# Designs tried in a protein design run: peptides against a protein of PDB entry 3ESW. Part 102

Target 1, 322 residues: chain A of PDB entry 3ESW
Amino acid sequence: NNIDFDSIAKMLLIKYKDFILSKFKKAAPVENIRFQNLVHTNQFAQGVLGQSQHLCTVYDNPSWHSIVLETLDLDLIYKNVDKEFAKDGHAEGENIYTDYLVKELLRYFKQDFFKWCNKPDCNHCGQNTSENMTPLGSQGPNGEESKFNCGTVEIYKCNRCGNITRFPRYNDPIKLLETRKGRCGEWCNLFTLILKSFGLDVRYVWNREDHVWCEYFSNFLNRWVHVDSCEQSFDQPYIYSINWNKKMSYCIAFGKDGVVDVSKRYILQNELPRDQIKEEDLKFLCQFITKRLRYSLNDDEIYQLACRDEQEQIELIRGKTQ

## One batch from the design tools (peptide; made by RFdiffusion4, then SolubleMPNN)

Design b2_p17_7_s4 (from b2_p17_7, 11 letters changed)
Fold by OpenDDE base, seed 5:
Structure b2_p17_7_s4 (fold): chain B 322 residues (1-322), chain A 17 residues (1-17)
Amino acid sequence: as target 1 above (322 residues)
Amino acid sequence: SDEELVNFIKELEELLK
């Protein structure tokens, strides 16, 4: 009997698809109970949930995308992308073009568009006066600052003129298009929106040890790629652990389609104790939130994302960025 | 062998149940 391997392969694919889809059905009552208990009893879990409620959806705003695209120098960006794409002569077409786009956006954002703000300039003395600024502490936003999702305002006194300068920590990325300055939080927030505005699959990566960055899904590399706007870094996940010798415990990626523990990608050495949550509970939490984010997707979308998830898990286990 | 492949497929089917 000639074994029809093609028929067997097709049947296996169908069964595998059905199996994968079954995992994304409505959560069982026991899973809901476990989830509720976890987020009510574990502060870290509650934090991850709270972040997911914001970071997974906030950047999917068409109005914001339009404002971003109207604000950026698109002619310059695409001119530079086209120039770099033409040099390498790769036949990979649109997929590799996106990698060039992200690299140019990193350049453009850091070099031409946004500024690092360790201390603000004095509002009275003008530009290049940050050296004269002494921190007095932080306070809540005033009535004007509150319009732009501001939770904290850093207060500085000018040593030269004695005037107070306010540095509001805006969470509204549209306001950041105006202010053009911030720290890692503002950089990552606005840059995440910028990447999303180009139709890219982007995740916001939160590190417990006070850093944040992005990942984008490269169709050319067929994987999630590290992107740090502050560092103008592309595909350098090692920079924190190796170059900075940073100690880290958790890196969690937040995207529209899921929440993923990406710690294995970035924590290569100097791992801090992972004592905030049980590993099994963190895995469950991320999977549960991911499942909820995908409830409105069709079977084909769910299947495609699940295949991508499995590939990422294999990558993270093998420890080799292939 | 074709037989080994069939057995592997059967094992995969069982893992997917």
Scores: peptide ipSAE 0.014, ipTM 0.426, DockQ to the pose 0.111
Fold by OpenDDE base, seed 4:
Structure b2_p17_7_s4 (fold): chain B 322 residues (1-322), chain A 17 residues (1-17)
Amino acid sequence: as target 1 above (322 residues)
Amino acid sequence: SDEELVNFIKELEELLK
């Protein structure tokens, strides 16, 4: 009996596709009730939902992409990408070119474009005066600062001249193209937009323990790749747990197509208690939000994304940190 | 469980080889 393996494979693929598509159907009334109860009763769930409402969609703004591309030195960026790509002997049209682009964007952003700001320089004394700055606390934004989605303003006094310097914590990434300074929040916010402006698949990763970074989907590597603009880091998910010896409990990735618990990629040691939500409820929450984000997609798009999701879950379980 | 899913996928991958 010649088992027609091709016929069986086709039948399995059809049934599998139908099964996958069935999971992404509109949520049942019971799932909606569970979701509503979860976000109303669990503060962590409410926080994840709130972040998803912003981070999953905010960067998909074509007008912002145009402003970014007009602001960056694209000639320098592509010159450097082409140089490094050619040096490694790759042919034009290989998917690996995008990895070189992301690596150059990391270099360009950290070295040429953006600045780290532990303390601001004194507005009166000028550059390299941050050492003379004493924090006085934080306050709400003024009328001008509030135009740029500013949640808080850090206030500093110069020990040399006595003048006050304001450091607004802007959440408007277009304003960050002007200010070109910040901490991990500003870095990740603007860098996520930059990557999106090149048409890349990007997720914003929120860590509960006060750090943020992004992930880029490499078509060459066929996986989500860790990207930290602050560290100029590409594909080094271990830097937090191993190099920094950071203790962490949750890492949640937010993208246009889904919300994913990526804690297993980054929490390699020094795991803190995951006591903010039940694991089953977190899994349900991420799946529920992901389903909602995909409601407008066609069956082929849903299927492709579901295949990607499964590959990622396998990666996260197998611990293939290359 | 995620482990059961991984095992099932592995079994399917082996069957499709």
Scores: peptide ipSAE 0.009, ipTM 0.464, DockQ to the pose 0.088
Fold by OpenDDE base, seed 2:
Formats: sequence, C-alpha cells, structure tokens
Structure b2_p17_7_s4 (fold): chain B 322 residues (1-322), chain A 17 residues (1-17)
Amino acid sequence: as target 1 above (322 residues)
Amino acid sequence: SDEELVNFIKELEELLK
C-alpha cells in the first residue's frame, strides 16, 4: 500500500491549521475571567493593557501617514535608498530594498530631520543656548499645549537672559513633525509613525527602564529587526545590555497584530528581577491581548501571523543575537 | 518546554520540505 505521503501531508497541514486557528477563536469565559482578574489585581498588567490600547492602534491612521509622507523629503530618501540598493541590493533580491529604506530613514531622521533635546534652547537667546538653561521642574500643559496631547511641560530658565522656556512633552506625533525635537519618547513616537507611513510592519518596544525603540519586520531577514531612531541603529539589539551596560527587566513590543514580550532579544546581561508579574501571567496577558487584536482577521491572516509568532519564539529561545 | 517547541517546529519544517 503506497502511502500517499502527499495526501497525508496535506491532511496534516489542514489539521494543524485548524488547531492553530482554534487557539485564536473567541476567548473562553474562563480566559476572560482570568484576564479581568489579572488586570484588576496586577499594576504591571494594567499598564501593559493601557499601553496596548494606545500603541497597538494609534499609528494606524491613514491621515497621519499622508501628513508624514508630505512632510519628509521623499526625493532625498529614495535617492539615497536607490543608491545603496544599486551597490549591493540587486544580488539579494527586491525584499532587501525595504531594509535599505529603513536604514536611510534612520539616517535621515537623525541627521536631517529630528533633533535631540536634552535641554531646550532659550526661546529668547536663540540656537545653541541650551547650555545656559536651568531646569525649574515640570508643570501641566497650558491651553495651547493641551491641544497636542501634552501630559507634562518641562520648565527651564535661561541663566543669561532670565527668560523662561517651556519644553512641552508632546505625545501627538503630528506636532512632533513641526517641533522636530525631543528625547527617546518623542523620537520613538514619531519614528514609529514614519515607519508605519511607509506601510511597514512596526512595533513599539517599551522598556520598563525608561527607554523605547522600534522593531520592523524585515521580509528579507524574515524576522523582527531592532530599530532605534535615537541611535541610528538597525539590527543591534545588544546595544543596551552590552554597549550601554544597561540593566533591564522587561521589554514589551506593541504592534497592530500583537503584544509580545521581547525581553530575551534585548536583555542579554545585567537582567533585573522580573518581579512585577508572574511569567505565566505575562505570557497569558500578551497572548490574550494579541488574540483580541486579531479578532477581525480572517483565518489565513491569523494562520500567517501565528506562524510568524512561532518563528519569533524560536528565535527568542535560540538566543541568536548576532 | 521551549525545547519541545523547537523540536516540534524542526519536525514540521522537515515535513514541509
């Protein structure tokens, strides 16, 4: 009896697909209860949920994408991408073009577009006067600043002219296209939107220890790639743990299709205690939120994303931090 | 276990080849 291996393989694939899809069906009542209890009893879980409600969806705004694309020097960007692609990219296929694009966007953003603002320049004295600025503290936004999702305003006094300069911490990324300055939060916020505006699969990575960055899904590399706009860094997940010797406990990635604990990618040494939530509860939480984010997707989309998730989990286990 | 998952995936990859 010639075992029709092809028929068996097809049947196994169908059954496997059905099995995977079964995991992404509507949550059972018991899972909903567990979720509700977790977010009500665990502050870290509540924080992750709150972040997911914003970060997973806020960047999926077509009007914002248009504004971004109208604001950037696309001619310069694509000229540079084409130039780099022409050197080496043709040998690797078309999928590598997007990696060159992200690398150029990192360059363009850091070198030509956005500015790091440790302290603001004095509004009266002009450019390159930040050295003269003394922090006075933080306060709430005024009526104008409040229009741009501003939670806090840092106040500085100029030691030279005595005038007060306000540095509003805007969370509106469209306002950041105008101001073109900030710290890691503003950099990551706007850069996430920029990447999304090019139609890329992007996640916002939150680190509990006061840093934020992006991940981009490279079709060429077939994996999530570390992207830090502040550092002009592409595929260097080790920079925090190794180069900075940063101590970290949690790195959580937020994307339109899921929430993922990516700590294993970035926490290579100097791990801080992971004491904010039980590991099983964090895993459950991320899976539960991810499941909710996928409720509107079709079976094929769910299956493809589940395959991607599995590949990522393998990568995270194998510790292939190159 | 993480190891079981890796092994299962390897087996699946081999079955798909």
Scores: peptide ipSAE 0.011, ipTM 0.487, DockQ to the pose 0.088
Fold by OpenDDE base, seed 1:
Structure b2_p17_7_s4 (fold): chain B 322 residues (1-322), chain A 17 residues (1-17)
Amino acid sequence: as target 1 above (322 residues)
Amino acid sequence: SDEELVNFIKELEELLK
């Protein structure tokens, strides 16, 4: 009996595809109950859900993408990308061009466009006066600041002139295109939007221990790549655990197509207790939110994303992120 | 286990080649 191996392989592929697709069907009533109970009883789960409701969708705004592209010096950016691509990129094909683009965007953003603001300059004394600024605390936004999704304003007094300077913590990334300053939150927020504006697959990574960064899906490397705008860092997931010797417990990635626990990529040593939620419940939560984000996708899109998810899970388990 | 899942996926990848 000549076993038609090709026929069996095709049948297995069909059954596998159907199995994968079955996981993304509408949630069973029991899963909905489990989800509702989890987010109502676990504060960490509620936080992840709340972040997903914002971070997974906010950057998918075509009007914002247009404003970003009109604001950036695209001629300079592409000139630099083309220059670097001409040196080494021809041998690796067109997919590597996007990696060069992301690297240039990191350079451009940190060196030419955005500024780190530990303390603001004095509005009266001018540039390079931050050393004279004393924090007085924080307050709510005024009527103007509130227009730009501002929850908190840091207040500083100048030791030289005695005037008060306000540092609004804007969450509106379009306002950040104007102000061009902030800390890790403002940097990551605007940089995530910038990457999205170039049509890239991007995730926002939240670390429980007060840092945030991006991931970009490289078609050249065929994986999610660490991207930190604050550090001008590309594919260096080890910088936090190894270089900074940072202690961390959770890293959660938020994208339009899913929510993923990426802790294994970044927590290489000095792991803090993961006591905020049961591991099974966190896995369930991320899968449940991911499933909801994909409800409108067709079977082929769902299957392609599921294959990417599986490849990422293999990578995370093997610890092969360079 | 995560390891069992990795092995299963590897086996599937080999079947898909």
Scores: peptide ipSAE 0.008, ipTM 0.471, DockQ to the pose 0.088; fails the geometry check

Design b2_p17_8_s1 (from b2_p17_8, 11 letters changed)
Fold by OpenDDE base, seed 1:
Structure b2_p17_8_s1 (fold): chain B 322 residues (1-322), chain A 17 residues (1-17)
Amino acid sequence: as target 1 above (322 residues)
Amino acid sequence: IKELAEFLKEYLELKKK
């Protein structure tokens, strides 16, 4: 009996696709109960859920994308991308162009567009006066600041002139296009929106130990790539654990198509206790939220994303982000 | 198909670790 290997392979692929798709069907009542109990009883789980409700969808705003593209110096950006692509890109194929774009956006954002703000300059004394600023604490937003999703305002007194300067911590990324300053939160927030505005697959990565960055899916590298706007860093997931010697416990990536524990990509040494949630419960939580985010997708989209997820899981297990 | 089969095999082996 000539074993029709092609027929068997086709049947296996169909069965595999069906199996994958079955995982993304509506949650069973027992899974819903488990989810509700988990987010009700575990503060870390509640935090992950709360972040997912914002970070997974907020950047998928076409009006914001238009405003971003109108605000950036696109002529400069594409000129620089084209220049770098012309050197090396033709040998590597067209997909590498996007990697050059992200690298240029990192350069442009840090060097030309956005500023780090440990302390604001004095509103009265002008530029380069931050050294004269003393923190007085934080307060709620005023009526104007509250229009731009401001949760807190840092208050500083100038040691030279005695005037008060307000540093509102805006969460509205469109306001950040105007203010063009902040810390890791503002940097990552606006930069995530910028990357999304170019039609890229982007995730916001939250680290429990007070840092945030991005990942984008490189079609050239066929994987998620570490991107830190603060550091102008591309594909250097090791910088936190190795270069900074940072101790970390959790890194969670939030994207429109899923929530993923990416801790294994970034926590290479000095791992802090992962005691906030059971590993099985965290895995369940991320999968459950991911499943919900994909409810509106068709079977082919679900299958393609699931294949991507499996590749990422293999990468994370192997520790191949060198 | 061969690549997928190899991928699946490798994935299953990695999950057993």
Scores: peptide ipSAE 0.015, ipTM 0.477, DockQ to the pose 0.544; fails the geometry check
Fold by OpenDDE base, seed 4:
Structure b2_p17_8_s1 (fold): chain B 322 residues (1-322), chain A 17 residues (1-17)
Amino acid sequence: as target 1 above (322 residues)
Amino acid sequence: IKELAEFLKEYLELKKK
C-alpha cells in the first residue's frame, strides 16, 4: 500500500492551516474578560496596551512616508547602497539589497542627518555651547510645543549667559525631521518612520530599562533583525547585554501586525527579575493584542504571519539567530 | 505538530521545484 505521503502532507497542512486560523477568530468572551481584567489590574499590561495603541499604527501613515522621502537625500542613499551592493550583493540575490539599504540608512541617519542631544546648545550663545548648560528639570509643553505631541520639556540654564533653553521631547516624528536632534527616543521614533517609509516591515522595540530600538524583517535573512539607529547597529542584538553589560528585564516589540516579547533576543546575561507580570499573562496579552491587530486580514495573510510568528518563537527559544 | 507542518511545507515547496 503505497502511502501517498504527498496527499497526507497536504491534508495535514490544510488541517494545520485551519487550526492556526481558528486561533485568530474573534476572541471568546472568556478571553475578553481575561484581557480586561489583566489591563485593569496590572500596570505593566496597561503600559503595553497603551504603547500598542500608538506604536502599532502610528507609522502606517502614507502622508508621513511622502514627507520623509522628500526630506532625505535619496540620491546619496541609493548611490551608496548601489555601490556597496555592486561589490558583493549580486551573489546573494535581490533580497539582500534591502539589507544594504537598511545599513546605509543607519549610516546616513547617524553620520549625515540626525544629531545626538545630551544637552541642547544655548539658544543665545549659539552652536557648541551645550557644555555650558545646566539642567533645571522638566516641565509640561507650552502651546507651541504641544502642537508636536510633546509630553515633556527639559529645561536648561546657560552657565555663561544665564538664559534658559528649552529642549522639548517631541514625539511627532515629522517635527523631528526639522529639529534633527534627540536621544534614543527621538532617534528610534524617526528612524522607525524612515524605515517604514521605504515599505519595510519594522517593529519598535521598547526596553523597560530606558532604551529603544528597531527590528526590521529581512527577506534575505528571513527573520527579524536588530536595528539600532543610535549605535548604527545592524544584527547585533548582543550589544546591550554583552558590550554594555546592561541589565534588562523586558524587551517588547510593537509592529502593525503584532506585539511580541523579544526579551530572549536581547537579554543574554544580567537578566533582571521579570516581576511586573506573570509570564503566562504577558504571553496572553501579546497574543490578544496581536489577534486584534489582525482582525481585518484575510486567511492567507493571517496564516503567513502565523508561520512567521512560529519561526520567530523557535528562534527565540533556541537562542540561535539562524 | 508545528515542526512537522513546517517540515511538510518545506518538503512540499522543495517538491514543486
Scores: peptide ipSAE 0.019, ipTM 0.462, DockQ to the pose 0.115
Fold by OpenDDE base, seed 3:
Structure b2_p17_8_s1 (fold): chain B 322 residues (1-322), chain A 17 residues (1-17)
Amino acid sequence: as target 1 above (322 residues)
Amino acid sequence: IKELAEFLKEYLELKKK
């Protein structure tokens, strides 16, 4: 009896597809109860839910994409991408072009567009006066600052002229196109929007230990790629754990199609206790939010995304990204 | 099928750790 292995393979693939699709159907009453209990009883779960409600959808704004593309020097960007692609990209196929684009956007953003701000310059003394600035603390936004989703304002006094300079921490990425300065939060916020404006599949990665970065899905590499605008870093997930010796407990990625615990990609050493939530509950939470984000998708879209999810989970378990 | 079976086996073994 020649076992028709091809027929068995096809049958297994059909059954697997049906099984995957069954997981993305409307949540059962028991799952809704578990979810509600988890977010009401666990502060970390409530935080992840709150972040997902903002970060998973905020960057999918066509009006913002237009404003970004009108603000960037697209001629310079594409000139540089085309130049680098012409050297080596033709041998690797068209899908590598997006990797060159992201690398150029990292360069352009750090070198030409945005500025790191440890301390602001004095509004009275002018440029390169940050060395004269003394922090006085933080306060709430004024009426003008409140128009741009400002949660806090850092206050500085100039040691030279005695004047007060305000450094509002804007969460509106369109305002950041004007101010062109900030720390990791402002950098990651605006850079996430920039990548989304080029039609890329992008996630915002939140680290519990006060850092944030991006991931983009490379069609060339067929995986999620680490992207840090602050570091001009492409595909270097090890920089935090190894180069910085940073201690970390949680890294959570937020995208339009899902929420994923990506801690295993970035926490290579110096792991802090993961004591904020049970591992099973975190896994359930991320899957439940991801399921909700996909409710409007068709069966083919759900299946393709589920295949990506499983590939990523295997990658994260195997540690084979490098 | 062998690749899928090996993949599934490896994946299941990795999930049990």
Scores: peptide ipSAE 0.014, ipTM 0.437, DockQ to the pose 0.367
Fold by OpenDDE base, seed 2:
Structure b2_p17_8_s1 (fold): chain B 322 residues (1-322), chain A 17 residues (1-17)
Amino acid sequence: as target 1 above (322 residues)
Amino acid sequence: IKELAEFLKEYLELKKK
């Protein structure tokens, strides 16, 4: 009896696919109860859920993508990408072009498009007057500011002219295309939308210790790549733990296809206590939200994403696969 | 299939750590 190893292998693949797909079926009643109890009893879990309800879907807006592409200097961007690709990209194949695009978008965004705002300039005294600004505190948005998803407005007094300048913390990324200034929140928000507007797989990474950045899925590198618009950084996940010596407890990535604890990618030293939630409960929460985000996908899409998830989990355990 | 089997084996070993 010649054992048809190819037939056995195909049958094993089918059974494995079915097993993987079974994990992404509709949640059992017991899982729904566990989820509800977790988000009602654990504040950190409630926060992760609240962020997922916004960050996993908000950037998948075709109208916003069109506005972004109409606002950016695409001729300059593609000219620079083509120039860098022509130097050495042809040797690595067409998939590397997207890595060059993301690197140019990082350059363009930081150097040509967006501005860091520690303190606003005085609206009366004009440009380069932020040194004269004293913080008075924060308040709610006015009637105009509230139109652009503004939760908080920072208030500053000019030491030179005595006038008040408002710095609204807008969460509407389309308003940020106009204002072109902010801190890490505004930078990451708009830059996430920019990357999404080019049809890229992008996640928003939230760090509990008051920083945010992106991840981009590189088809060339076949993995999620760290992207920080504030730092003009590509594939440097170590910058926070090592270069900044930052202490961190949690890094959570939010994308259209899932929510992932990516803490192991970024927390390389100076780990703070992970005491906000049990590790098993956080794992369950991320898996449960991810499962819900994939309910409308077909079996092949679910299987491909599940394979990608497993590769990422291996990467996070082993460290950077060279 | 061989790559997948090796991958799965390695993944299962890593999950046990």
Scores: peptide ipSAE 0.020, ipTM 0.524, DockQ to the pose 0.545; fails the geometry check

